# Ledger of designs, part 47: peptides against a protein of PDB entry 9IZ0

Target 1, 345 residues: chain A of PDB entry 9IZ0
Amino acid sequence: ITCLGSNGHTYKQLVKGGNDDLRQDAVMEQVFEQVNGFLRSYRKTSQRNLSMRTYKVIPLALKTGVIEWVQDTIPLGEYLDSAHKVYHPKEWSLSTCRKLIAEKQMEDLETRLKVYDLVCRHYRPVFRHFFLESYADPVQWFTTQTNYARSTAVASVLGHVLGLGDRHGQNILIDKTSGEVIHIDLGIAFEQGKKLPVPECVPFRLTRDVVDGMGITGVEGVFRRCMEFTLETLRREEDSLLSVLEVLRYDPLFSWLISPLRRMKKQKMQLENFNQPESGNITTDASRDPKIQRNNVSGESEAERAILKVRQKLSSTLSVEASVGELIRIAQDPSYLALMFCGWS

## One batch from the design tools (peptide; aimed at target 1 P197)

Design b2_p19_6_s2 (made by RFdiffusion4, then SolubleMPNN; from b2_p19_6, 9 letters changed)
Fold by OpenDDE base, seed 5:
Structure b2_p19_6_s2 (fold): chain B 345 residues (1-345), chain A 19 residues (1-19)
Amino acid sequence: as target 1 above (345 residues)
Amino acid sequence: ELEELLKEMAEKLEELAKK
């Protein structure tokens, strides 16, 4: 939808209808704005213009809302699929790689590692080409690649701390102007991604293509340092961040749990992403509720557990450098990436 | 064995994707 704003500007807006609860996105965007306040207030993060890129979410109803369309963006996954076809036309398709990983999804770790390694050898990183193609000027190229590494570092720390899930290539936009990442579909937070049919086992997305976009230094340089400064800021502002999350504990509209319907939808999408995403209205006939043992864990007990997990992730028991080092290690570990739906790119 | 089987599967999948 295109709306004329009261300021006379025309805004493209995406109206999402269906099964997506945009209230969770709106709440997470509010948390990101608070964190952006902390990042602006701390010298080490402010001097680098570190921020989580946000977008406006206006929930209109339980399943309907208006999202600001982020202009001049591309989904990371869309770019990667196109770029792999151009730069590596003799390698396997994304569909082939997905099918091989899924075929062995129920196998042991050793088998899954062999599949992952094989896929990695036949699907090489290409995301560096985004910057090389988009920016003819070396200064713009370097600036945008630096902005990418910075924004990815902020998003990685925040994604870990808040337990953001479902960080696949379609839920990560790249700003073609700035090189910054924009995370969308924030409806899986507080480690609820571990409850997906394919459990999320990495703290954030740091796949080979995500690293390839950082250039020749990979994670060793701008990215690592910006993660460290971001985590240092969040540790400093722990009480402020926890206070923001405590307000959400009492919000009856905020769900600390992935809904069974959303879980089933994400399960279907994980299974149906073998076929092109037809924007089909999945009329989930709600009549066949499998007897999921509703462990009636009160929403309050899940909120308390979520806040406790955030506090644990902000613990100063390890140095910032040690904590970031471990996060970067885990996020790149083949033993974790081989367990993911798309850990190779 | 497993790698060969997976390569054969990949080849079949790539042939199907080109049709």
Scores: peptide ipSAE 0.408, ipTM 0.922, DockQ to the pose 0.036
OpenDDE base, seeds 1, 2, 3, 4: peptide ipSAE 0.397, 0.397, 0.389, 0.396; ipTM 0.919, 0.920, 0.919, 0.920

Design b2_p19_6_s3 (made by RFdiffusion4, then SolubleMPNN; from b2_p19_6, 14 letters changed)
Fold by OpenDDE base, seed 5:
Structure b2_p19_6_s3 (fold): chain B 345 residues (1-345), chain A 19 residues (1-19)
Amino acid sequence: as target 1 above (345 residues)
Amino acid sequence: ELKELLELFAELREKKARE
């Protein structure tokens, strides 16, 4: 829909109808705005303008709401598929890479690593070209690449701490004006990504293309330092962050679990990436919503486990530098990336 | 619920402005 604002400007808005609870997205955006308050108040993060990019979500009813249309953005995965065809026209297609990885999905780790390495040799990173194409001025190029590395660092720490899942290239937008990342579809949180048909085993997305966008230093420099300052801020504000999550514990409408419908939808999307788009109008007769009696007792126990996991991730047992170093290592480890649906880009 | 969350965020902001 397009709305006319009181300022005379027209705003595009996405009306999302369906079984996705936009209240979860709205709540996560409020958590991000609170975290942005922490980042603004702490000197080390404020001096770097560190923030999680947010968008407006207005839940209207159970399963219906309005999402702000984020202007001047592109999905990371859409850019990467297009750019790879331009810069590496002799390499394998994304469909070929997906096919080879999924043909070996049931094989042992050694076989999956061999296929992952083979795919990586035939599908090289291209995301550095986003900045080179979009910003001819060296100052704009450097500024936007720096903003990208900063925003990716904040999103990586916060995404790990909150256990954000489903962080594929279509759920990460790039702002074409600032170079910042915008995370969308926040309905898989608190490690529920491990319950997907292909379990998420990385703390955040740090694939070869995500690193290639950071330029010649890769993860070393702006990204690592901004992760460290973000984690230091979240550790300092642990009690405030946990107090926010405790309010959600008693919200009977907040879902700490992935819905069976969302799980099935993600399974179908993973399978449809195998089959050519047959335009079959499967009218899924949505009529039999099983009355999931949310046993309140089960929701509270899942919330308690989720909050405990957040507390564990904020533990000061390791230094900030050691914790960030481990997270970066795990997020780039081929033994984890080879298990992912699209770990090569 | 969302109102209570917003009220908690306001209280947390006010607490932090006093520290």
Scores: peptide ipSAE 0.010, ipTM 0.386, DockQ to the pose 0.013
OpenDDE base, seeds 1, 2, 3, 4: peptide ipSAE 0.008, 0.007, 0.000, 0.010; ipTM 0.364, 0.342, 0.308, 0.372

Design b2_p19_6_s4 (made by RFdiffusion4, then SolubleMPNN; from b2_p19_6, 10 letters changed)
Fold by OpenDDE base, seed 1:
Structure b2_p19_6_s4 (fold): chain B 345 residues (1-345), chain A 19 residues (1-19)
Amino acid sequence: as target 1 above (345 residues)
Amino acid sequence: ELEELLKEMAELRKKLEEE
C-alpha cells in the first residue's frame, strides 16, 4: 500500500497478514530504539554513529500489520546466491550444499564437521563483491564497508544479548546506499531459537560471507572494536535496558515463548528448504509432540528467565575485550556452524 | 533433473567417505 506521511511524503508500505505476530517485531523495534538512545548518549558509540537499524512496524490486529517498506535493500541470502553463481559458477549450488548438510543432520559431530568442511571448500565466500560492485569511488567503497562492519557489530551484540533467533540470510537485509544491515522477522527472541527443530548454537550470524563483507581485516579492526564499544554501552546502561524489558513482562500480548504455530511453520519451512520428498502419511498427529512437559511455566516465569539471561550476558565478570573475543570465537567455531541450517555462508 | 541431483549427491557421499 502507499501511505501519505504526516511530513507530506508518500511511503510504500508492506501489509503482512497471516500467522506472523507483528507485535513481537514492533516490541523488539521499540527495544532497539531505546538501545539506539544509549548508543547516542555514549561518546565511543555516538562518534561512530553506531545504531541498530530499525524499521516501523504497526500491528493492526493479531495477524495483520503494516511494515515500513525498506527501500534500496536486498536480503543477504538473495545477494549471496546470485553472486555465488557469477563468481564461482563451477562450485556447488546452494541446493546441493543444503541437501548434503540435511542428509547428515542426524550424524555425529565428527561426520557433520567433515560435511561442513567439504561444503566450505566447494562454496567459497563472495560477499566482498557487494561493495566492489556497488561503489566505484574508493571513498564510498571504504565508507560503506565500514558502515557494514559497524552495523553488523551492533546487530551481533544486540542479537546475542536479546537472544535473537532465526538470523538466516533472508532475515538480514543489506542497505544498498549505506551498507548497513537491517534485521527483520524479530519474533524469535530470548533464545527461543534453541527450541527450533534445528537449534541455533551461535550467539549471532558470523558466517564466512558475513566476515568476507568486512574486507581484508575480517573481524579484526572495525568489527571487533565496534562490538566492544556496543557491549561497553549496554553494560553501562544495564539497569535502563532491564527496565525496558520489565515493561514487556507485564504485556499480556507479548509472548516470551515461541508459539507452537510459529514453531510448526518454521519446521515446515526448514523441511521444504531441505527438499526431502514428502515420503507418505506423516499424519501430523499433533498428539506426538513429545511430552516436553508443558510445565505451565507462567509467561511471567519465562519473562523472568529471559531477563535473568540478559543480565547474565551483561555481566562484567569478564572484560569487554574478553567477552567479545569469546563471542567472536563461538560465532565462527565450525563445531557450532556445522550444526546450523546454513553455517557455511 | 531429480535423477542427476541424486547422482550428484551419491558422488558427494562417496567423496565424504574417502576423506
Scores: peptide ipSAE 0.021, ipTM 0.497, DockQ to the pose 0.047
OpenDDE base, seeds 2, 3, 4, 5: peptide ipSAE 0.000, 0.017, 0.016, 0.015; ipTM 0.326, 0.488, 0.472, 0.449

Design b2_p19_7 (made by RFdiffusion4)
Pose (drawn by RFdiffusion4):
Formats: C-alpha cells, structure tokens, sequence
Structure b2_p19_7 (pose): chain A 304 residues (1-257, 299-345), chain P 19 residues (1-19)
C-alpha cells in the first residue's frame, strides 16, 4: 500500500498477514541500528561508511504486522531468475536443478557432491550482470558495487555472529541506485536453521552468483577487508553488544530457535568474537567455509 | 521416506513464502 507524503514523497508499506516473526525482525533491527551506532563511533568502521542496513519495522501484531517496503528494490530471489534465462538460455533451468537435487536428498555424500558439481557446471553465475547495464556510467556502478560488497559483508558477519536463519534470495533486497543490501524476514536467528529438519552447512549466505556480483574479484579484497574490520570493531565493542544480547535474553520476545538456547547462542557469539584466533584468520576461515563447494552442495535445492 | 517428506514440506514452505 503506497501513500503520498506531505513533502511530496510516496512511502510504500508492505503489510503481511502471514505469521512472519516481525517482532523478532524489529528487535533484530534495533540490534542492527545499535551496530550502526558502533560502526559510527570509530575511525576505520566509518571511513568506509560501512553499516548493516536497516529497514524500519512496525509490527502491530506478530501475525499481522506492517513493515516499510523499502524504496524501489528488486529482491535477489525474484531477480536472477529472469536474468538467468535472458543471459544464459541454453543452460539448464531451475526446474532441472531443483528436484534433481530432490533426487539427491536421499543419496550419499559423494553422490550429492557429484550431482551438485554437475548442476553447478551447467548453471554459470549470472548475477554479476545486474550491476552492469543497469545503474549508470562506471563511477556510480563501482560505488554501487562497493556499497553491495560492504553491506553484504557486514550483514553476513553479523548474521553469522547472531546466527541468522533463512538467507535465500527471497530474503535479500538490493537497493539499486545505491547498492546497499537489505536482509528481510530474519525470523530464524541465533543458529536456528542449520538444525532444521533438513540440515545446512553454510553459516551465512554466500552462493556462486553472490560472489560473482561482488565483482571480478571474488570474496578476497573489499569484501574480506570489510568483514575483518567489522569483526574487529564488533570485538572492540563486544561488552556493549553482549549487554544488548543479554537484555534480549531476559525478555520473552526474541526467538532463540528457564534454560534456553539463548545462553548457548550468546556463548557461541562470544566464541565467534573470541580473540584467541586472529581476526584475519577468522575471516579467512569464514570465507573458506562459506565458499567451498563441499559445504555448498548439502545446503539445499538451488543455491548455485 | 521420512526424510523425503521433510524435504517436501520444506519445499512447500518455500513456495508459500515465494507467493
């Protein structure tokens, strides 16, 4: 529902009747805003202007809340389905991949990896073409590319830290003229998903198409640097963060999918921010564990 | 069979979310 504005600008409101965890999304957005404040009160984490982008959430009811449909955006999942067909029509469709993996579900490890390798060899990455031929001449394109890389890196590090759940393209919105990413529908948190009926391996959203969209350079450069600066900044301001997560723990609103998984979850958060391992080594291991095909094959159908 | 049913339920959930 789109309304005008007194200043003359229209605002789009996405109202949802489905039982999306909009209250969890709201508290998560509050944590994200406080993280943006942390990144604001520092030299390195603000010269890059890096921020985990937040979309305003106004949940009147958990089942029937209303959120801010962000200014003109095309969700990642709804995108690169048309781009896949337009750019690579010869290659296989999502139908062949989907249920072919469906045949993979009951198979062993080697079979799963083999079929995944085959399908991934068939479906070349295509998201790299969104930033081309869409925004503007090169300066704006590069600004948008670095904005996407930074925002996705920060969102990903933060999601791994807080154990964010669903990370399909249906839950990712790319801005357009700016390029900052907005994660939507973050209902599953604090390591909720991996432990699904169907298990997962990847800690944060990182497909082949996503790393192809970061530019010619994969996730080694601006992405890794932004991730590691985010990790160090989050560690430096760790006490305030765990304080925020603690206040989340003691209230019965945040979903942690007497004693609760929330305790173990924040212990894992501390471990993830633990200074025992160098931050650079931590970012390296995170990139490896999110990029390796062996882990990617077991994730789920699609996710090429 | 149980694992397949769990897979199909997940798939339906994703399709509902896409709609």
Amino acid sequence: ITCLGSNGHTYKQLVKGGNDDLRQDAVMEQVFEQVNGFLRSYRKTSQRNLSMRTYKVIPLALKTGVIEWVQDTIPLGEYLDSAHKVYHPKEWSLSTCRKLIAEKQMEDLETRLKVYDLVCRHYRPVFRHFFLESYADPVQWFTTQTNYARSTAVASVLGHVLGLGDRHGQNILIDKTSGEVIHIDLGIAFEQGKKLPVPECVPFRLTRDVVDGMGITGVEGVFRRCMEFTLETLRREEDSLLSVLEVLRYDPLFSWLGESEAERAILKVRQKLSSTLSVEASVGELIRIAQDPSYLALMFCGWS
Amino acid sequence: EEELEEFEERLEELEEEAE

Design b2_p19_7_s1 (made by RFdiffusion4, then SolubleMPNN; from b2_p19_7, 10 letters changed)
Fold by OpenDDE base, seed 1:
Structure b2_p19_7_s1 (fold): chain B 345 residues (1-345), chain A 19 residues (1-19)
Amino acid sequence: as target 1 above (345 residues)
Amino acid sequence: KEKLEALEEVLKRLEEKRK
């Protein structure tokens, strides 16, 4: 839809209807705005203009809302699929890679690592080309690649701390003007991604293409330092961040758990990406929903556990550098990436 | 390739100045 703003400008807006609880997205965007306040207040983060890119979410009803249309963006996964076909036309398709990883999903870690390595050798990184193609001016190229590395660093720390899940290439937008990342579909938070049919086992998305976009220094340049400054800011503002999350503990509309409907939708999307459309009427007889005993863990007890995990992630037991070093190591570890739905790109 | 390496070197130098 196109809405007229109070400033007289017309804004394109996406109306989402369906099973997506836009209240979860709206609440997470409010948390990001508070964190952006902390990043603006601290000299080391403010001098670098570090922020989590936000978008306006207006929940209208239980299943409908208006999302601000983020102009001049592309999904990371859409760019990577297109660019890979251009730069590596003799390599494997994304569908071939997905199929091979899927066929081995139930195998041991050693077998999955061998398949992951094989896929990685036949699907090389291309995301550096985004910056090379889009920016003819060296200063614009530099600025945009720096903005990308900074934005990815903030999103990586904040995504780890808040336990953001479902960080696949369609849920990460690239701003074509600034090079910044915009995270969308925030309804899997507080480590609920570990409850997906393919559990998330990395703290944030730091795949080979995500790193290739950082240029020659990879993670050892802007990215690592901006992660350190972001984590230092969040540790400093721990009590302020926890106070924001405590307000959500008492929000009866906020779900600290992944809904069964969202889990089933993600399960179906994961399965549909594995099955080529054979025209068979798979009547999924929905009759054997295993009675997952809804342990009547009150939403309050899940909120308390989520807040405790956030506090634990902000612990000063390790230095900022040691904590960031370990997060970067885990996020790039083949033993974790081989377990992911799409850990190679 | 050479333009990329030269640009990456300028990047590295600008990053070192922003430390």
Scores: peptide ipSAE 0.016, ipTM 0.441, DockQ to the pose 0.014
OpenDDE base, seeds 2, 3, 4, 5: peptide ipSAE 0.000, 0.000, 0.000, 0.007; ipTM 0.327, 0.325, 0.289, 0.358

Design b2_p19_7_s2 (made by RFdiffusion4, then SolubleMPNN; from b2_p19_7, 9 letters changed)
Fold by OpenDDE base, seed 3:
Structure b2_p19_7_s2 (fold): chain B 345 residues (1-345), chain A 19 residues (1-19)
Amino acid sequence: as target 1 above (345 residues)
Amino acid sequence: EEKLKELEEFLKKLEEKRK
């Protein structure tokens, strides 16, 4: 819809109707605003203007809401598909790569690694070109690439800590003005993505193209340091963050359980991403109406488990540097990336 | 299409070497 603001400006707003519960997105945006408060309070993060980019979500009903239209953005996946066609027209198409990964989905890890390596050799990173194309001024280029690495670092730490799933290239917007990342469709949080038929194996998206956008230093520059400062801030604010999450434990609007409808939708999106023909044996075992009482006890138990996992991820058992180093290693590990729908880009 | 066929043949040869 298009809304006329009280200032006489016309704002585009996305009215999302249907099966998407925007209450989860709105709650996650509220958690990000609290985290942004922490990031502003600490010198190391404040001096770098570290923040999770947020967008306004107004839930209107159980299945309806208004989302702020983020102007001057492009989905990362849309840019990458277009850029690969321009810069590497002789390489494989994204469709060819997806088909090959899908056809070998049921194979052993060794076969999947060989397939992933083959796809990687025929679909090279191009995301560095986003910054080179968009910013002719060297200062603007450097600033936007730095903003990208910073925002990606914050989003990566938060993505890991809060267990944000389904962080594919269509759920990551790039702000064309700042180079910052904006994460959208936050309907899978607290590691609920691990309960999908194809489980999410990485802590956050750190594919070859995500790294290529960081420039010559890759992960070893601004990105790693900003992850460290972000994690250091979250560890200092552990009790504050956990207190925010405890409020959500008792929020009747927040679902700690993936709804059967969301699960089916994400399963369908997974199958569509693989171009697999609809295997008509989706047994709609939708008929287990879990008795409302079992849902509350299971929801509370899932909330408790989620909070315990957040606490575990904020543990000071390892140094910040060691923890970030391990997260970066896992997020780039071919053994995990080869298991993803699109781990090569 | 041809590259996909060449890839399918290469993968088929890899499967045949595992048998």
Scores: peptide ipSAE 0.015, ipTM 0.442, DockQ to the pose 0.029
OpenDDE base, seeds 1, 2, 4, 5: peptide ipSAE 0.013, 0.000, 0.013, 0.005; ipTM 0.413, 0.264, 0.471, 0.385

Design b2_p19_7_s3 (made by RFdiffusion4, then SolubleMPNN; from b2_p19_7, 11 letters changed; failed a check: too like the target's own chain)
Amino acid sequence: DEKLKAYEELMERLEKKRE

Design b2_p19_7_s4 (made by RFdiffusion4, then SolubleMPNN; from b2_p19_7, 12 letters changed)
Fold by OpenDDE base, seed 3:
Structure b2_p19_7_s4 (fold): chain B 345 residues (1-345), chain A 19 residues (1-19)
Amino acid sequence: as target 1 above (345 residues)
Amino acid sequence: DEKLKALKELLKKLEEKKK
């Protein structure tokens, strides 16, 4: 819909109805606003203008709401598919890569690593070209690439701490004006992505294209340092962050469990992403719902476990540098990336 | 290509200053 604001500006808004619980997204945006408060209050993060980019989510009812249309954005995955065809026209298509990974999904780790490496050789990173194409001015190019690395660092730490898991390229928007990342569709938090049929194995998305966008230093520049400052801020504000999450524990409208409908939708999207659009009547025989024991784990027990995991991730047992180093290592580990739906780009 | 190279060198210098 297009709404006319009281300021005379027209705003495009996405109305979601029916099956999308926007309450989860709205709550996660509120958590990010609180975290942005912490980042503004801490010298090391405020001096760098570190923030999680947020967007307005207005839940109107349990399954209906309005999402802000983020202007001047592009989905990362849409850019990457288009740019890859331009810069590497002799390499494999995204569909070919997806097919090969899917065909080997049930194979052993060694076979999956070989297929992942083969795909990586035939599908090279291109995301650096976004900044090179979009910004003619060297200062603007450098500023936007820096903003990208900074925003990706904040989103990576928050994604790990809050258990957002791997964000696929359609759930990451790039702001064409600032170069910042905007994470959308936040309805899987607190490691609920690990309960999917294709589990999210990485702490955050740090694929070859995500790294290629950071420029010549890759992860060893602005990105690592901004992750460290962000994690240092979150460790300092642990009690404040946990207090925000405890409020959510008692919110009867917040689901600490992935809804069966959202799970089925994400499962379907994972499967559809593997399937070429063959027009075949895939009778989704609903009978292969693995009997995940519906342990009647009360929503309270899942909330408690989620908060405990956040506390564990904020633990000072390892230095900030060691913790960030390990997160970066795991997020780039081929042994995890080869298990993902799209770990190569 | 030269613009890309000059930009990469500028980036490297500016990232070293931000380190």
Scores: peptide ipSAE 0.013, ipTM 0.412, DockQ to the pose 0.014
OpenDDE base, seeds 1, 2, 4, 5: peptide ipSAE 0.005, 0.008, 0.000, 0.008; ipTM 0.347, 0.331, 0.250, 0.367

Design b2_p19_8 (made by RFdiffusion4)
Pose (drawn by RFdiffusion4):
Structure b2_p19_8 (pose): chain A 304 residues (1-257, 299-345), chain P 19 residues (1-19)
Amino acid sequence: ITCLGSNGHTYKQLVKGGNDDLRQDAVMEQVFEQVNGFLRSYRKTSQRNLSMRTYKVIPLALKTGVIEWVQDTIPLGEYLDSAHKVYHPKEWSLSTCRKLIAEKQMEDLETRLKVYDLVCRHYRPVFRHFFLESYADPVQWFTTQTNYARSTAVASVLGHVLGLGDRHGQNILIDKTSGEVIHIDLGIAFEQGKKLPVPECVPFRLTRDVVDGMGITGVEGVFRRCMEFTLETLRREEDSLLSVLEVLRYDPLFSWLGESEAERAILKVRQKLSSTLSVEASVGELIRIAQDPSYLALMFCGWS
Amino acid sequence: RTAEEERYEAAIEQELEEE
């Protein structure tokens, strides 16, 4: 539902009747805003102008809340389905990949990796072409690319820290003229998903297409640097963060999918921010664990 | 269906196949 504005600008409101965890999304957005404040009160984490982008959430009811449909965007999942066909029509479709993996579900590890390798060899990455031929001449394109890399890196590091759940393309919106990413529908949090009926391996969203969209350079450069600066900044302001997560713990609103998984979740948050391992080594291990095909094969259908 | 529901569906199908 799109309405005009007094200043003359239209605002789009996405109202949902489905039982999306909009309250959890709201409190997560509050945490994200406070994180943007942390990144604002520092030198390195603000020269890059890095911020975990937040979309305003106004949940009138958990089942029937209303959120701000962000200014003109194309979701990642709804995108690169058309781009996959247009750019690579000869290669296999999503139908061959999907239920072919469906045949993979009951198979052993080697079979799962083999079929995944085959399908991934068939379906070359295509998201790299969104930033080309869409935005503008090269300066704006690069600004958009670095904005996407920064925003996705920060969002991914934060999601791994807070154990964010679903990370399909249907839950990722790319801005367009700016390039900052907006994660949507973050209902599953505090390590909720891996432990699904169907298990996962990857801690944060990192497919082949996503790393192809970061540029010619994969996730080694601006992405890693932004991630590691985010990790160090989050560690330096750790006390305030755990304070925020604690106040989330003691209220019965945040979903942590008497004693609760929230305690263990924040302990794991502390471990993830623990200074025992160097931050650079932590970022390296995170990139390896999110990029390796062995982990990616077991994730789920698609996710090429 | 959401991704969570699809996962339940796939898990249920697995249990049925085992049976």

Design b2_p19_8_s1 (made by RFdiffusion4, then SolubleMPNN; from b2_p19_8, 15 letters changed)
Fold by OpenDDE base, seed 1:
Structure b2_p19_8_s1 (fold): chain B 345 residues (1-345), chain A 19 residues (1-19)
Amino acid sequence: as target 1 above (345 residues)
Amino acid sequence: MSLVEEKKKLAELKEKLKK
């Protein structure tokens, strides 16, 4: 839809209808705006313009809302698939890599690591080319690559602290103008990604392509330092952040649990990405209600656990540098990446 | 661009941003 704003500008709006609860996205965007307030208040973060890129979400109903059309963006996964075909035309296709990882999904860690390493050798990172192609001016190239590393650092810390899941390449947009990352589909938070059919085992997405986009310094440059400053800011504002999250305990519209419907939808999407389109009428007989043990963990007790985990992640028991160092290590560990749906790119 | 050319451009840019 195109809406005329009160300012006379036309805005493209994405109307999302379906099983996606846009209220979760809207609430998470409000949390990000509060965090952006904290990042603006501290010299170390404000001097670097550190922010989580946000987008406007207007929930209209339980299953319908208007999302701001983020202009001049591309999904990371879409760019990477296209660029890989250009720069590495003799390497494996994304579909071949996905198939091999899928075929070994139920195997032991050692077998999965061998397949992951094999896939990595036949699917090399290309994301550095985004910046090299898009920006002819060296200053613009450096600025946009720096903005990418900064925004990725903020999103990585926030994604870890808030337990943001489902961070695949289609849920991460790249702004072609600024180089900044924009995270979308925020309805899997507070470590509910661990309850997906393919559990997310990493604190945030730090795959080889995500690192390749940071340029020559990789994680050891702007990225690490901006993660440290972001985590330092969040630790200082712990009580403020927890107070924002406490408001959500009493929001009847906020779900601390992944909905069974959303879990099933993600399960189907994960399985459909593994099945070639054989035209078989899979009459999904919806009658096998898996006895989801409704562990009647009251929504309140899940909220309490979520807030407690946020507090634990903000703990000052380790230095900021040690905490960030461990997060970066875990996020790049092949033993976790080999368990992911797409840990190689 | 080679990793060497990127390093050189990054060094030149860091020097330009220090001015």
Scores: peptide ipSAE 0.009, ipTM 0.353, DockQ to the pose 0.011
OpenDDE base, seeds 2, 3, 4, 5: peptide ipSAE 0.000, 0.007, 0.000, 0.000; ipTM 0.292, 0.408, 0.246, 0.326

Design b2_p19_8_s2 (made by RFdiffusion4, then SolubleMPNN; from b2_p19_8, 14 letters changed)
Fold by OpenDDE base, seed 3:
Structure b2_p19_8_s2 (fold): chain B 345 residues (1-345), chain A 19 residues (1-19)
Amino acid sequence: as target 1 above (345 residues)
Amino acid sequence: MTLVEEKLKLYKEKLEKLE
């Protein structure tokens, strides 16, 4: 839909209907607005305009809401698929790479590493081309690439600390004007992604294409330093952040657990990427919603565990530099990337 | 200078100012 604002501007909005509960997305956006308050209050982060890009989510019902349409954006995965066909037309297709990784999903780590390395040799990074082709002016190019590295650093720290899962290329938008990243579909938080059939083993997405977008310095420079300043700010504001999360503990509308429907939809999206569409009309009459008695006791215990994990991730046992260094190492480790659904791009 | 060389020069000058 298109809405006319009180300021005379027209805003596109996405009306989402169906089985997706937008309440979790709306709550996570509120957490990001509070964190953006902390980033603005601290000199090292405010001088660099560090922020998590947010978008408005208005849940209207359990299964219906309005999402702000982020103008002038493209999904990272959509850009990468199109750019790879242009810049590397002799390399493997994304579908071929996905199939080979899938065929080895049940194999040992050594076999999965060999297939991951093979896929990486036949599917090279291309995300540098986004900045080269979109920004002719050298100052705009440098500014947008810097904004990309900064916004990716903030999103990486927050993704780790809040345990944001399912950060695949379709859940990351690129702003074509600023070069900043926008994370969408926040329906997996507090490490619930580790309970997926393909567990996310990395703290955040730092694949070869995510690094390629940072330019010549890769992770060494703007990205690393902005992660350090972001983590330093979150450690300083630990009690404030935990207080915000405690409010969510008592919110009856917030689900600390992945919804069975989102889990099934993600399983189905993982499976449909493996099977050619046999046009079998499996009318799964999903009408029998079993009244799974939400044992309220399980929700409180999961909330407490989630808050304890946030506190553990904010621990000052290691320096900020050592903690960021270890996070960057793990996020780029082939032993974890080979276990992902799409760790090569 | 190519557009790439100008981008590289601007990048070096800004890195040196951030150290």
Scores: peptide ipSAE 0.043, ipTM 0.678, DockQ to the pose 0.011
OpenDDE base, seeds 1, 2, 4, 5: peptide ipSAE 0.025, 0.025, 0.018, 0.012; ipTM 0.527, 0.469, 0.416, 0.266

